# Peptides against a protein of PDB entry 7AE7: the designs that were tried, part 45

Target 1, 321 residues: chain A of PDB entry 7AE7
Amino acid sequence: KVYKDLREFLEVLEQEGQLIRVKEEVNPEPDIAAAGRAAANLGKNQPAVFFEKIKGYKYSVVTNVHGSWQNHALMLGLDKNTSTKDQFYELNRRWDKFPVPPNVVKREAAPCKENVIDKDINLFEILPLYRINEQDGGFYISKASVVTADPEYPDDFNKLNVGTYRIQVKDRDRVGIQALAMHDIAVQLEKAEAENKPLPIAITIGNNPLVTFMASTPVGYNQNEYEFVGALQDGVPMDIVKSDLYDHLYVPAGSEVVLEGHIIPRVRTVEGPFGEFPGSYSGARLQCEVKIDRITHRTNPIFENLYLGIPWTEIDYLMAL

## One batch from the design tools (peptide; made by RFdiffusion4, then SolubleMPNN)

Design b1_p12_6_s3 (from b1_p12_6, 5 letters changed)
Fold by OpenDDE base, seed 4:
Structure b1_p12_6_s3 (fold): chain B 321 residues (1-321), chain A 12 residues (1-12)
Amino acid sequence: as target 1 above (321 residues)
Amino acid sequence: SKAEELLKKALE
């Protein structure tokens, strides 16, 4: 099975007994993290946890989407009981199908374009933000697929980067992003900042699970993650759509939320602390700042966020494959 | 937490 979006995947997770739906209103803190920990304590069959109602917010949160081998099997469209060995075999087999170019769909066909916010942007109205870890210095978007391009080669689709970076919410329309030197985004940012230019960015939240997986999987600078998604879909192209602000940025057509904006050149602000997973995501330091200029989102957007807590966190599964 | 309790109940 191939998934067009997060919702199709969540439906399958629920059908397969790999999603727990919390229908009662919860407090963002500490309930989301506590429920995530409780789910993680279930052992090897860790379900996703879907929170339908969050006090003070309009929309829902889902965590631990990639939080088990069963969920990873289902992500690959395999039986949930597929062994890790067979999952790896299938992953490797499909990897060799690279590249599988994505389909560019029309704006009208892209669910992520159902709603537009281009003024009075307030991230707190769209995302049920909470502290993932008690010690976190703020609210984080920890499972976004961040789209950037090489500003010197904006039309080179092979240099389009889809990566996962920790993002701290700084204001209603501002986020801090951790762009480490080892990340492709850092190369692109360096080029933009050399010219004192903004780096266009699209922060996509709540995607096809293979997009999230590939965004967390290191690939070559001249390799497009969307073309790997198509490979991992066993040769079925994924659907992408042009961003509203930038002709050279493409986002998953089915994203729950797309934050379009720019990294402000040569500005650094305090970001962190954030929980120690992965180990590089620790401490407070000066990081880049993104201005959010436009939001597109599905009706009743689902905020997918990373579960962090006990060993064998969601990130451990994302890195294990 | 309420969510933890709800999760536990959903798993029983």
Scores: peptide ipSAE 0.093, ipTM 0.827, DockQ to the pose 0.031
Fold by OpenDDE base, seed 5:
Structure b1_p12_6_s3 (fold): chain B 321 residues (1-321), chain A 12 residues (1-12)
Amino acid sequence: as target 1 above (321 residues)
Amino acid sequence: SKAEELLKKALE
């Protein structure tokens, strides 16, 4: 089984009993985090939690999508009861198929292009933002696949980076991003900032689960995460589409929301604190700032966000494979 | 929370 988008995966999770749908209206705080903790307390069979109605917001949230070994098995298109050993075996077998180049689809064929916002941008109108942890310094987008390119080699597809970074919402059209020196995005940003140029960026939310997985998996600087997604799909290419603002940036065709913009060169603003792990907060630091210039999104976009409430957290599963 | 209670009920 290969998934074109998050929605196909959520359908399978629900069919397999690995998704709980909350149909009643909830408060974004504390109900989302509390429900996530309740799901985590179920042990090894932790389901995703889908919130259909969130007070004060128009759209839905899903959490804990990668929050169990069963969900990881299903992500790989395996039986949900596939052992961790067999999952690793299959992962390694498929890894050797790299590279599997993605299919570039036309704009008209990409669900992420169904709606466009290019003026009066307000992230709060598109994403039902909430504090993941009670003591977070703000609202975080914690499960985005962030697309950047090498500004020196923008047309080198092998240097296109798809990574997961801590993103704090700073304003209606601004986010802070944690670009650590060890991340590929930091290398690319350094090159842009050396010339005092903006770094083009696409922040993609609600993706094919293997995109999210690969964005959370370190690969070589000259290796494209999309080509690994195709490998992990057992040789089936994933679908990507050109970003609206940048010819050299490609986003997953099925993304629920795409935030297109730029990292402002040589600007740092306060970001944090964020509870990366239960009981552990990363302090406030000066971090990069992204200006959002354009949003594309699916009709009735689903905001996929990490569950971080109690161990095992969703990040633990994403990093375990 | 309401959501937590709903989740617990859904899991019973």
Scores: peptide ipSAE 0.113, ipTM 0.836, DockQ to the pose 0.030
Fold by OpenDDE base, seed 1:
Structure b1_p12_6_s3 (fold): chain B 321 residues (1-321), chain A 12 residues (1-12)
Amino acid sequence: as target 1 above (321 residues)
Amino acid sequence: SKAEELLKKALE
């Protein structure tokens, strides 16, 4: 089975008993994080948790989407009881199908384009933001697939980077992003900053689960993560669409929310602390700042965010392969 | 916790 978007995957998780739907209104804090921890305590078969109603917000949150081997098997379109060994074997078999080029769809065919916000941008109106950990210095977007390109080679599709980075909300229309020197985004940013130019960026939230998986998987600088998604879909291309602001950036057609903007050149602001691991907080650091210039989103967008609880965390599953 | 109760109800 292949999934077009997060919603198709969540439907399968629910059908397979791998998703808990919370229908009652919850407080963003502490209820989301507490419910995630409670779900992790249910044992090895950790379900996703979907919060339909969040006090003070219009839209929903889902957590722990990748939080079990059963969910991982289902992501690959396998039986939920497929052994880790067989999942690994199938993953490797499909990996050899790289590259599988994506389909570029028209704007009108892309669900992520259903709604547009280009004025008075307020992230709090679109995303039910909450502190993931009790001592976090702010609100984090932790499962975004961030799209950037090489500013020297903007038309080279092989240099299009889709990565996962730590993102802190700084203001209604600004986020901090952790771009480490080892990341492809840092190479691209260095080129832009050398010319004192903004780096175009699209921060995509709530994707096909294989997009999220590949965005968390290191690949070569000249390899496109979308072409690996097609390989992992056993040769079925994924659907991408051109961003609204930039001709050279492509986003998943089915993204729940797309934040389009730019990294402000030669600006660094305080970011953190964030509880990346249970009981450990990374200190505050100077990080890049992104200005959000445009938002596109599906009607009733789902905010997919990371569950950080007792091991095994979603990070452990995303990095285990 | 309220969250645990909500989860228990959602599992019923």
Scores: peptide ipSAE 0.122, ipTM 0.852, DockQ to the pose 0.033
Fold by OpenDDE base, seed 2:
Structure b1_p12_6_s3 (fold): chain B 321 residues (1-321), chain A 12 residues (1-12)
Amino acid sequence: as target 1 above (321 residues)
Amino acid sequence: SKAEELLKKALE
């Protein structure tokens, strides 16, 4: 089984008993985080948790999508009871199929383009934002696949980077992003900042689960994560679409939300703290600032965010692979 | 929490 988008995966998770649907209205705090912790306490078969109604918000939240070995097996299109050993075997087998180039679809064929917001940007109108941990310094977008390119080689598809970074919401149209020196985005940002130029960026939320997986998996600077997604889909290309603002940035065609904008050159603002692991908070630091200039989104977009809490956390599964 | 209760109910 290959998934075009998050929604197809959530359907399979639900069919396989690996998704809990909460139909009653919940408070964004503390209910989302509490329910995530409760789901983690269910043992080894941790389901995703889908919140249909969030008080004060229009749209839904899903957490813990990658939060179990069963969910991981299903992500690979395997039986949910496939052993960890066999999952790794299959993952490695498919990895060798790299590269599998993506299909570039027309704008009209991309679900992420169903709606456009190009003025009066307000992230709170599109995303049901909440504090993941009680002591977090703000609202985080913790499961985004962030697309950037090499500003020196913008048309080199092999240098197109899709990565996962810690993103704090700073304002209605601004986010802080943690671009550490070890990240490919930091290399690209350094080049842009050397010339005092903005770095184009697309922050994509609610993707094909293999996109999210690959965005969290370190690859070479000259390797495109989308070509690995195709490999992990056993040779089936994924669908990408050109961003609206930038000809050289491509986003997953099925993304729930795409935040298009730019990293402001040579600007650093306070970001954090954030509870990355149970009992561990990364302190406040000066981080990069992103201005959001345009949003595209699916109708009734689903905000996919990480579950962080007691082990095993969703990030533990994403990193264990 | 309400969410824990809701989750518990959803699991029943």
Scores: peptide ipSAE 0.088, ipTM 0.823, DockQ to the pose 0.033

Design b1_p12_6_s4 (from b1_p12_6, 4 letters changed)
Fold by OpenDDE base, seed 3:
Structure b1_p12_6_s4 (fold): chain B 321 residues (1-321), chain A 12 residues (1-12)
Amino acid sequence: as target 1 above (321 residues)
Amino acid sequence: SEAEELRKKALS
């Protein structure tokens, strides 16, 4: 089975008993984090948790989407009880199908384009933001697939990067992004900043689970994550669409939310702290700042965010492969 | 907290 978007995957998780739906209104804090921890205590078969109603917000949150080996098996279109060994075998088999080029769809065919916000941008109106950890310095977007390109080779699709980075919300239309030297985005940013130019960026939220998986999986600088998604779909291409602001950036057609903007050149602001792991916090550091210039989103967008609880955490499953 | 103040400001 291949999924077009997050919603199709959530439907399968629910059918397979791997999703808990919370229908009652919850407080953003501490209820989301508390419910996530409670779900983790259900054992190794940790379900996703879907919050339909959040006090003070219009839209829903889902967490722990990748939070178990069962969910990982289902992501690959396998039986939920497929052994870890067999999952690894199948992943490796499909990996060798790289590259599988994506399909570029028309704007009218892309669900992520259903709604547009191009003025008076306010992230809090679109995303039910909450502190993941009690001691976090702010609100984080932790499962975004961030799209950037090489400013020297903007038309080279092989250099298009889709990565996962720590993103702190700084204002209604600004986020901090942790672009470490080991990340491909840091190479691209260095080139832009050398010319004192903005780096175009699209921050995509609520994707096909294989997109999120590949965005968290290191690949070569000259390898496109979308072409690996097609490989992991056993040769079925994924659908992408051109961004609204940039001709050279492509986003998943089925994204729940797309934040389009730019990294401001040579600007650094305080970011953090953030609880990377239970009981472990990264210190506050000077990090890059992104200005959000345009938002596109599906009707009633689902905010997918990372679960951080007792080990194994969702990040452990994303990095285990 | 700083985060709570930001949310209040953003949703006011």
Scores: peptide ipSAE 0.509, ipTM 0.948, DockQ to the pose 0.815
Fold by OpenDDE base, seed 1:
Structure b1_p12_6_s4 (fold): chain B 321 residues (1-321), chain A 12 residues (1-12)
Amino acid sequence: as target 1 above (321 residues)
Amino acid sequence: SEAEELRKKALS
C-alpha cells in the first residue's frame, strides 16, 4: 500500500489498532505529553496518539506516528507483524529503485492548498502548540519536512533539500531553526548570506510518513529526498506541488500545513533549551530565524509532532533503518 | 514561563 498523505496513513494505523484516538478535550499542557507517555507504557506495540480536541485551539494533534516497528511495517505497506529483518530487507530492495521522480500536480489538485493565510500570520491559530518536554524553552515543531534549495542552482531539482530540523516557535510569524554546519541547509544558507539575501524556505507539517522518514534520513547533496520516497513506495511516484511564493520550491501535495517564508540573512537569535532525549536537554544556542510570510493548509489541519517517551523515542525508530 | 507568555500574547 502507498499513502498519499498523513490522513491515509492514520486511517490504516487506526484500522490496524496502532492508533489511539483521544476524543475528550485535553489541555495542551501537560495532557498531550502525559497521554503520549501513558500510551508508550502499553507495551511493545506503541500506537500513535491522536488528540481531537485541545483546549484553546481549533485543530488536532497526532504524536508517535513512527513510534513502533509495527508502524514502520505499515508505513512500508507491509503487514504490521513483519519482522525488523524483513522490513530492512524490503527497505533495501526498494532503495535500489532510486531515483523515482515525483509527480508535479497542479495547485488545484493539492490538498495542502485548500486554505491560504497571507495576512496577520499567527502560527498559534493553525498549530496547537505545546511544550513537548516540561522544561523546554518554548514550543517546538519537531517533525517538519523543511524544503530549501541551492540559491546558486535554484532550478536543479537534484539539489532540492528536504530535511528535518529542530524548530522553535519564536513569535506569531517567526520560528528559530537549527541549521548545523553538517546539514545541506547550512550550505545553502551560507550561499544566501554571502550575498545578504534571504533563503526561501517551506516548512511542511503532517506529511506522507515516507516523506517524514526520508527527511530524517541523510542523503547526498545532489540527491532529492522525494525521489527516494518514490523508491520506498516501490516505484510509485509521490505527488508534489509548487510552493505559492517560490517557483523553485516544491512541497508534498498532501501536507497538512505549509509554512512558507525565508531565513533572515545574518540574523541569529537564542533558541532552546529542548529535551531531545529523555533527561537530556540541549543548551540554548544562537540559531537562524525564519519569517513566515504565507501559510497554506488543509481544512482541519492535523499537527503531527514528535513523541519523546521511554524507553524508545520516536527518533530512535526514525533513525533505526 | 516565556512560552506561556508568548501563547497568551498570540491568542489575545
Scores: peptide ipSAE 0.516, ipTM 0.948, DockQ to the pose 0.814
Fold by OpenDDE base, seed 4:
Structure b1_p12_6_s4 (fold): chain B 321 residues (1-321), chain A 12 residues (1-12)
Amino acid sequence: as target 1 above (321 residues)
Amino acid sequence: SEAEELRKKALS
């Protein structure tokens, strides 16, 4: 099975007993994290946790989408009981199908375009933000697939980068992003900042699970993650759509939320601390800042966010494959 | 916390 979006995947997870739906209203803190931990303690078959109602917010949160081998098997369209060995085998087999170019769909066909916010942007109205860890310096968007391009080669699709970076919400329409030197986004940002130009960015939330997986999987600078998604879909292209603000940026057609904006050149603000569970994601430091200029989103958008718990974090599974 | 103040301001 191939998934067009997060919702199709969540439906399968639920059908397969790999999703817990929390129907009662929860507090953003500490209930989301607490419920996530409780779900993780159910054993090795860690389900995703879907929070339907969050106090003070309009929309839902889902965590731990990639939080088990069963979920990873299902992500690959395999039986949930597929062994890790067979999952790796299948992953490797499909990897060799790269590149599988995505389909560019029309704006009208892209679910992520159902709603547009281009004024009075307030991230808190769209995303049920919460602290993942009690000690976090702020609210984080931790499972976003961030789309950037090489500003010197904006039309080179092979240089289009879809990556995962920790993003701290700084204001209604501002986020800090951790762009480390080892990340492809840092190369692109450096080029933009050399010219004192903004770097166009699309922060996509709630995607086809293979998009999220590939965004968390290092690939070559001249390799497009979307073309790997198609490979991992066993040769079925994924659907992308042109961003509203930028002709050279493409986002997953089925994204729950797309934050379009720009990294402000040569501006650094305090970002962090963030919980040490991801290892390198610790401490407070000066990081770049993104201005959000436009939001597109599906009706009743689902905020997919990272689960961080003991003993296993969701990122451990994302990196294990 | 600073985070809580941000949320309060954002949702006010």
Scores: peptide ipSAE 0.531, ipTM 0.951, DockQ to the pose 0.819
Fold by OpenDDE base, seed 2:
Structure b1_p12_6_s4 (fold): chain B 321 residues (1-321), chain A 12 residues (1-12)
Amino acid sequence: as target 1 above (321 residues)
Amino acid sequence: SEAEELRKKALS
């Protein structure tokens, strides 16, 4: 089984008993985080948790999509009871199929283009933002696949980077992004900032689960994550579409939300703290600032966000692979 | 909190 988007995966999770649907209205805080923790305590078969209704918001949230070995097996299109050993075997087998180039689809064929917001940008109208942890310094987008390119080689598809970074919402149209030196985005940003130029960026939310997986998996600077997604789909190309603002940036065709904008050169603002792990907070520090210039989104977009809780965080599963 | 103030401002 190959998934075109998050929605197809959520359907399979639900069919396989690996998704809890919360139909009652919840408070964004503390109910989302609390329900996630409760789901994690149900045992080893941690389901995704889908919140249909969130007080004060129009759209839904899903958490813990990658939060179990069963979910991971299903992501690979395997039986949910596939052993960890066999999952890794299959992952490695498929990894060797790299590269599998993606299909570039037309704008009209891309679900992420169903709706456009190009003025009066307000992230809170599109994303049901909440504090993941009670002591978080703000609202985080913690499971985005961030697309950037090498400003020196913008048309080099091999240098197109899709990565996962800590993103704090700073204003209606501003986010802080943690671009550490170890991240490929930092190399690209350094080049842009050397010339005092903005770095084009597309922050994509609610993707094909393999996109999210690959965005969280370190690869070489000259390797495209989308070509690994195709490999992990056992040779089936994924679908990408050109961003609206930038000819050289491509986003997953099925993304729930795409935030297009730019990293402001040589600007740093306070970001954090954030509870990355239970009982552990990364302190506040100066981080990069992104201006959001355009949003495209699917109708009734689903905000996929990371689950962080005991005993196992979703990041533990993403990093264990 | 600063976060709540931001949300309130954004959704006002």
Scores: peptide ipSAE 0.513, ipTM 0.947, DockQ to the pose 0.811

Design b1_p12_7_s1 (from b1_p12_7, 5 letters changed)
Fold by OpenDDE base, seed 5:
Structure b1_p12_7_s1 (fold): chain B 321 residues (1-321), chain A 12 residues (1-12)
Amino acid sequence: as target 1 above (321 residues)
Amino acid sequence: SKSEELLKEAQE
């Protein structure tokens, strides 16, 4: 089975008993994090947790989407009881199908384009933001697929990068992003900053689960993550759409929320601390700042965020293969 | 927590 978007995957998770739906209104803190920990305590069959109603917010949250081997099997379109060994075998078999170029769909066919916000941007109106860990220095977007391009070769699709980075909300239209030197985004940012130019960026939230998986999987600088998604879909291309602000940036057609903007050149602001692992906080550091210039989103967008509570965390599953 | 209770109830 191939999924077009997060919603199709969540439907399958629910059908397979791998999603718990919380219908009662919850407090963003501490209830979301507490429920994530409770789900993690269920053992190896950890479900996703979907919160329909968040106090003070309009939209829903889903966590722990990749938080089990069962969910990982289902992501690959396999039986939920497929062994880790067989999942790995199948993943490797499909990996050899690279590259599978994506389909570029028309704007009108892309669900992520259903709604547009280009004025008075307020992230808190679109995303039910909460502290993932009690001691976090702020609200984090921890499961975004971030799209950037090489500013020297903006039309080279092979240099289009889709990665996962730590993103702290700084203001209504500002986020901090941790771009480490080892990441492809840092190479691209260095080129932009050398010329004192902004780096175009699209922060995509709530994607096809294989997009999220590939965004968390290191690939070569000249390899496009979308072409790996097609490979992992056993040769079925994924659907992408051109960003609204930039001709050279393409986003998943089915994204729940797309934050389009730019990394401000040569600006660094305090970011953190963040609980990357249970009991481990990264210190506060000076990090890049992104200005959000435009938002596109699906109607009733789902905020997918990472569960980082008691091990095994979603990161452990995303990195285990 | 309320959420832990809700999860427990949803599993029953």
Scores: peptide ipSAE 0.025, ipTM 0.654, DockQ to the pose 0.031
Fold by OpenDDE base, seed 1:
Structure b1_p12_7_s1 (fold): chain B 321 residues (1-321), chain A 12 residues (1-12)
Amino acid sequence: as target 1 above (321 residues)
Amino acid sequence: SKSEELLKEAQE
């Protein structure tokens, strides 16, 4: 089975008993994080948790989408009871199908383009933001697939990078992003900053689960994560669409929310602390700042965010491969 | 907690 978007995957998780739907209104704090911790305590079959109603917000949140081996099996379109060994075998078999080029769809065919916000941008109106950990220095977007390109080779699709980075909300239309020197985004940013130019960026939220998986999986600088998604879909191409602001940036056609903007050149602002691991906070650091210039989103967008409560966390499953 | 109760109710 292949999924076009997050919604098709959530439907399967729900059918397989791997999603809990909370229909009652919750407080963003502490209820979302507390419910995530409670779900982690359910043992090996850790379900995704879908919050339909959040006090003070219009839209929904889902957490723990990748939070179990059952969810991982389902992501691969396998039986939820497929052994870890057989999942790895199948993953490796499909990996050899790389590259599988994506389909570029028209703007009108892309669900992520259903709604546009191009003025008076306020992230709090689109994303039900909350502190993941009690001592976090702010609100984090932790499962975004961030799209950037090489500013010297913007038309080289093989240099298009889709990665996962720590993103702190800094203002209504600004986020901090942790771009470490070892990340492909840092190489691209260095080239832009050398010319004192903004780096175009698309921060995509709520994707096909294999996109999220590949965005967390290191690949070569000249390899495109979307071509691996097609391989992991057993040779079925994924659908991508051009960003609205940039002809050279492609986003998943089914993304729930796309934040389009730019990394401000040669600006660093305080980011953190963030509880990356239980009881461990990474200190405050000077990080890059992104200005959000345009938002596209599906009607009633789902904010997919990471669960970081008790090990094994989603990070442990995403990095275990 | 309220959240634990909500999860329990959502599982039923």
Scores: peptide ipSAE 0.023, ipTM 0.683, DockQ to the pose 0.032
Fold by OpenDDE base, seed 4:
Structure b1_p12_7_s1 (fold): chain B 321 residues (1-321), chain A 12 residues (1-12)
Amino acid sequence: as target 1 above (321 residues)
Amino acid sequence: SKSEELLKEAQE
């Protein structure tokens, strides 16, 4: 099985008994985090948790999508009971198929383009934001696949980076992003900032689970994560679409929400604190700021966010293979 | 917690 988007994956998770649907209205805090912890306590077969109704918000949240080996097997289109060993074997076998170039679809064919917000941007109207940890200094988007390019080589598709970064919501149309020196985005940002230029960015939320997996998997600077997604789909290309603002940025066609904007050059603002468990998300408190200039989203967008409760966390599964 | 109850109910 290959998934075009998060929704197809969630459907399979639900069919396989690996998704719990919470239909009753919940409070964003503490209920989402508490339910995530409760799901983690169910043992090794941790389901995704889908919250249909969140008090004060219009849209839904899903968490713990990658939160088990069963979910990971299903992500690979395998039987949910596939052993970790066999999952690893299959992952490696498919990895050797790199590169599998994505299909570029027309704007009209991309579900992420169903709705556009280009004025009066308010992230809180689109994303049911909540504190992941009680002590977090703000609301985080923790499972986004962030698309950036090399500003010196914007047309070099091999330098297009899709990565996962800690993103704190700062305002209605502003987010902080943690771009650590070890990340490819930091190299690209350094080049932009050297010229005091904005770095174009697309923050994509609610993707094909293999996009999220690859965005969390380190690859070479000259390797495109989308071409690995195609490899991990056993040679089936994924669908991407051109961003609305930038000709050189491509986003997953099926993204639930796409935040298009730019990293403001040479601006640093206080970011955090964020729960220490993210491992790779530990870093300096002064981080880059992104201005959101345009949002595209699916109708009734699902906010996929990371569960960061008691180990094993989604990060552990995303990094385990 | 309410959330634990909701999860339990959703599993039933």
Scores: peptide ipSAE 0.026, ipTM 0.679, DockQ to the pose 0.033
Fold by OpenDDE base, seed 3:
Structure b1_p12_7_s1 (fold): chain B 321 residues (1-321), chain A 12 residues (1-12)
Amino acid sequence: as target 1 above (321 residues)
Amino acid sequence: SKSEELLKEAQE
């Protein structure tokens, strides 16, 4: 089975008994994090948790989408009881199908384009933001697929990067991003900053689960993550659409929310702390800052965010393969 | 917590 978007995957998780739906209104803190910890305590078959109503917000949150081997099997379109060994063999078999080029769809055919916000941008109106850990220095977007390109080769699709980075909300229209030297985004940012130019960026939230998986998986600088998504879909191309602000950036057609903007050149601001692992906080550091210039989103967008709790955490499953 | 109770109820 191939999924067009997050919603099709959540439907399958629910049908397979791998999603818990919370219908009652919850407080953003501490209820979301507490429910995630409770789900982790259910053993190895940890379900996703979908919160329909969040106090003070209009839209829903889902967490722990990749939080088990059963969810990982379903992501690959396999039986939920497929062994970890067989999942690994199937993933490797499909990996050899790279490259599978994506389909570029028209703007009118892309669900992520249903709504547009281009003035008075406020992230708190679109995303039900909460502290993931009690000691976090702010609100984090921890499961976004971030799209950037090489400023020297903007038309080279093989250099288009889709990665997962730690993102702290800084203001209504600003986020901090951790671009480490080991990440492809840091190479691209260095080129832009050498010329004192902004780096175009699209931060995509709530994607096809294989997009999220590939964004967390290191690949070569000249390899496109979307072409691996097609390979992992057993040769079925994924659908992408051109961003609204930039002709050279493409986003998943089915994204719940797309934040389009730019990394401000040669600006660094305090970011953190963040609890990346249970009992381990990364200290506050100077990090890059992104200005959000445009938002596109599906009607009633779902905010997908990472669950961080007792090991095995969702990040452990995303990095295990 | 209320959320832990809701999760237990949703599993029954």
Scores: peptide ipSAE 0.023, ipTM 0.681, DockQ to the pose 0.030

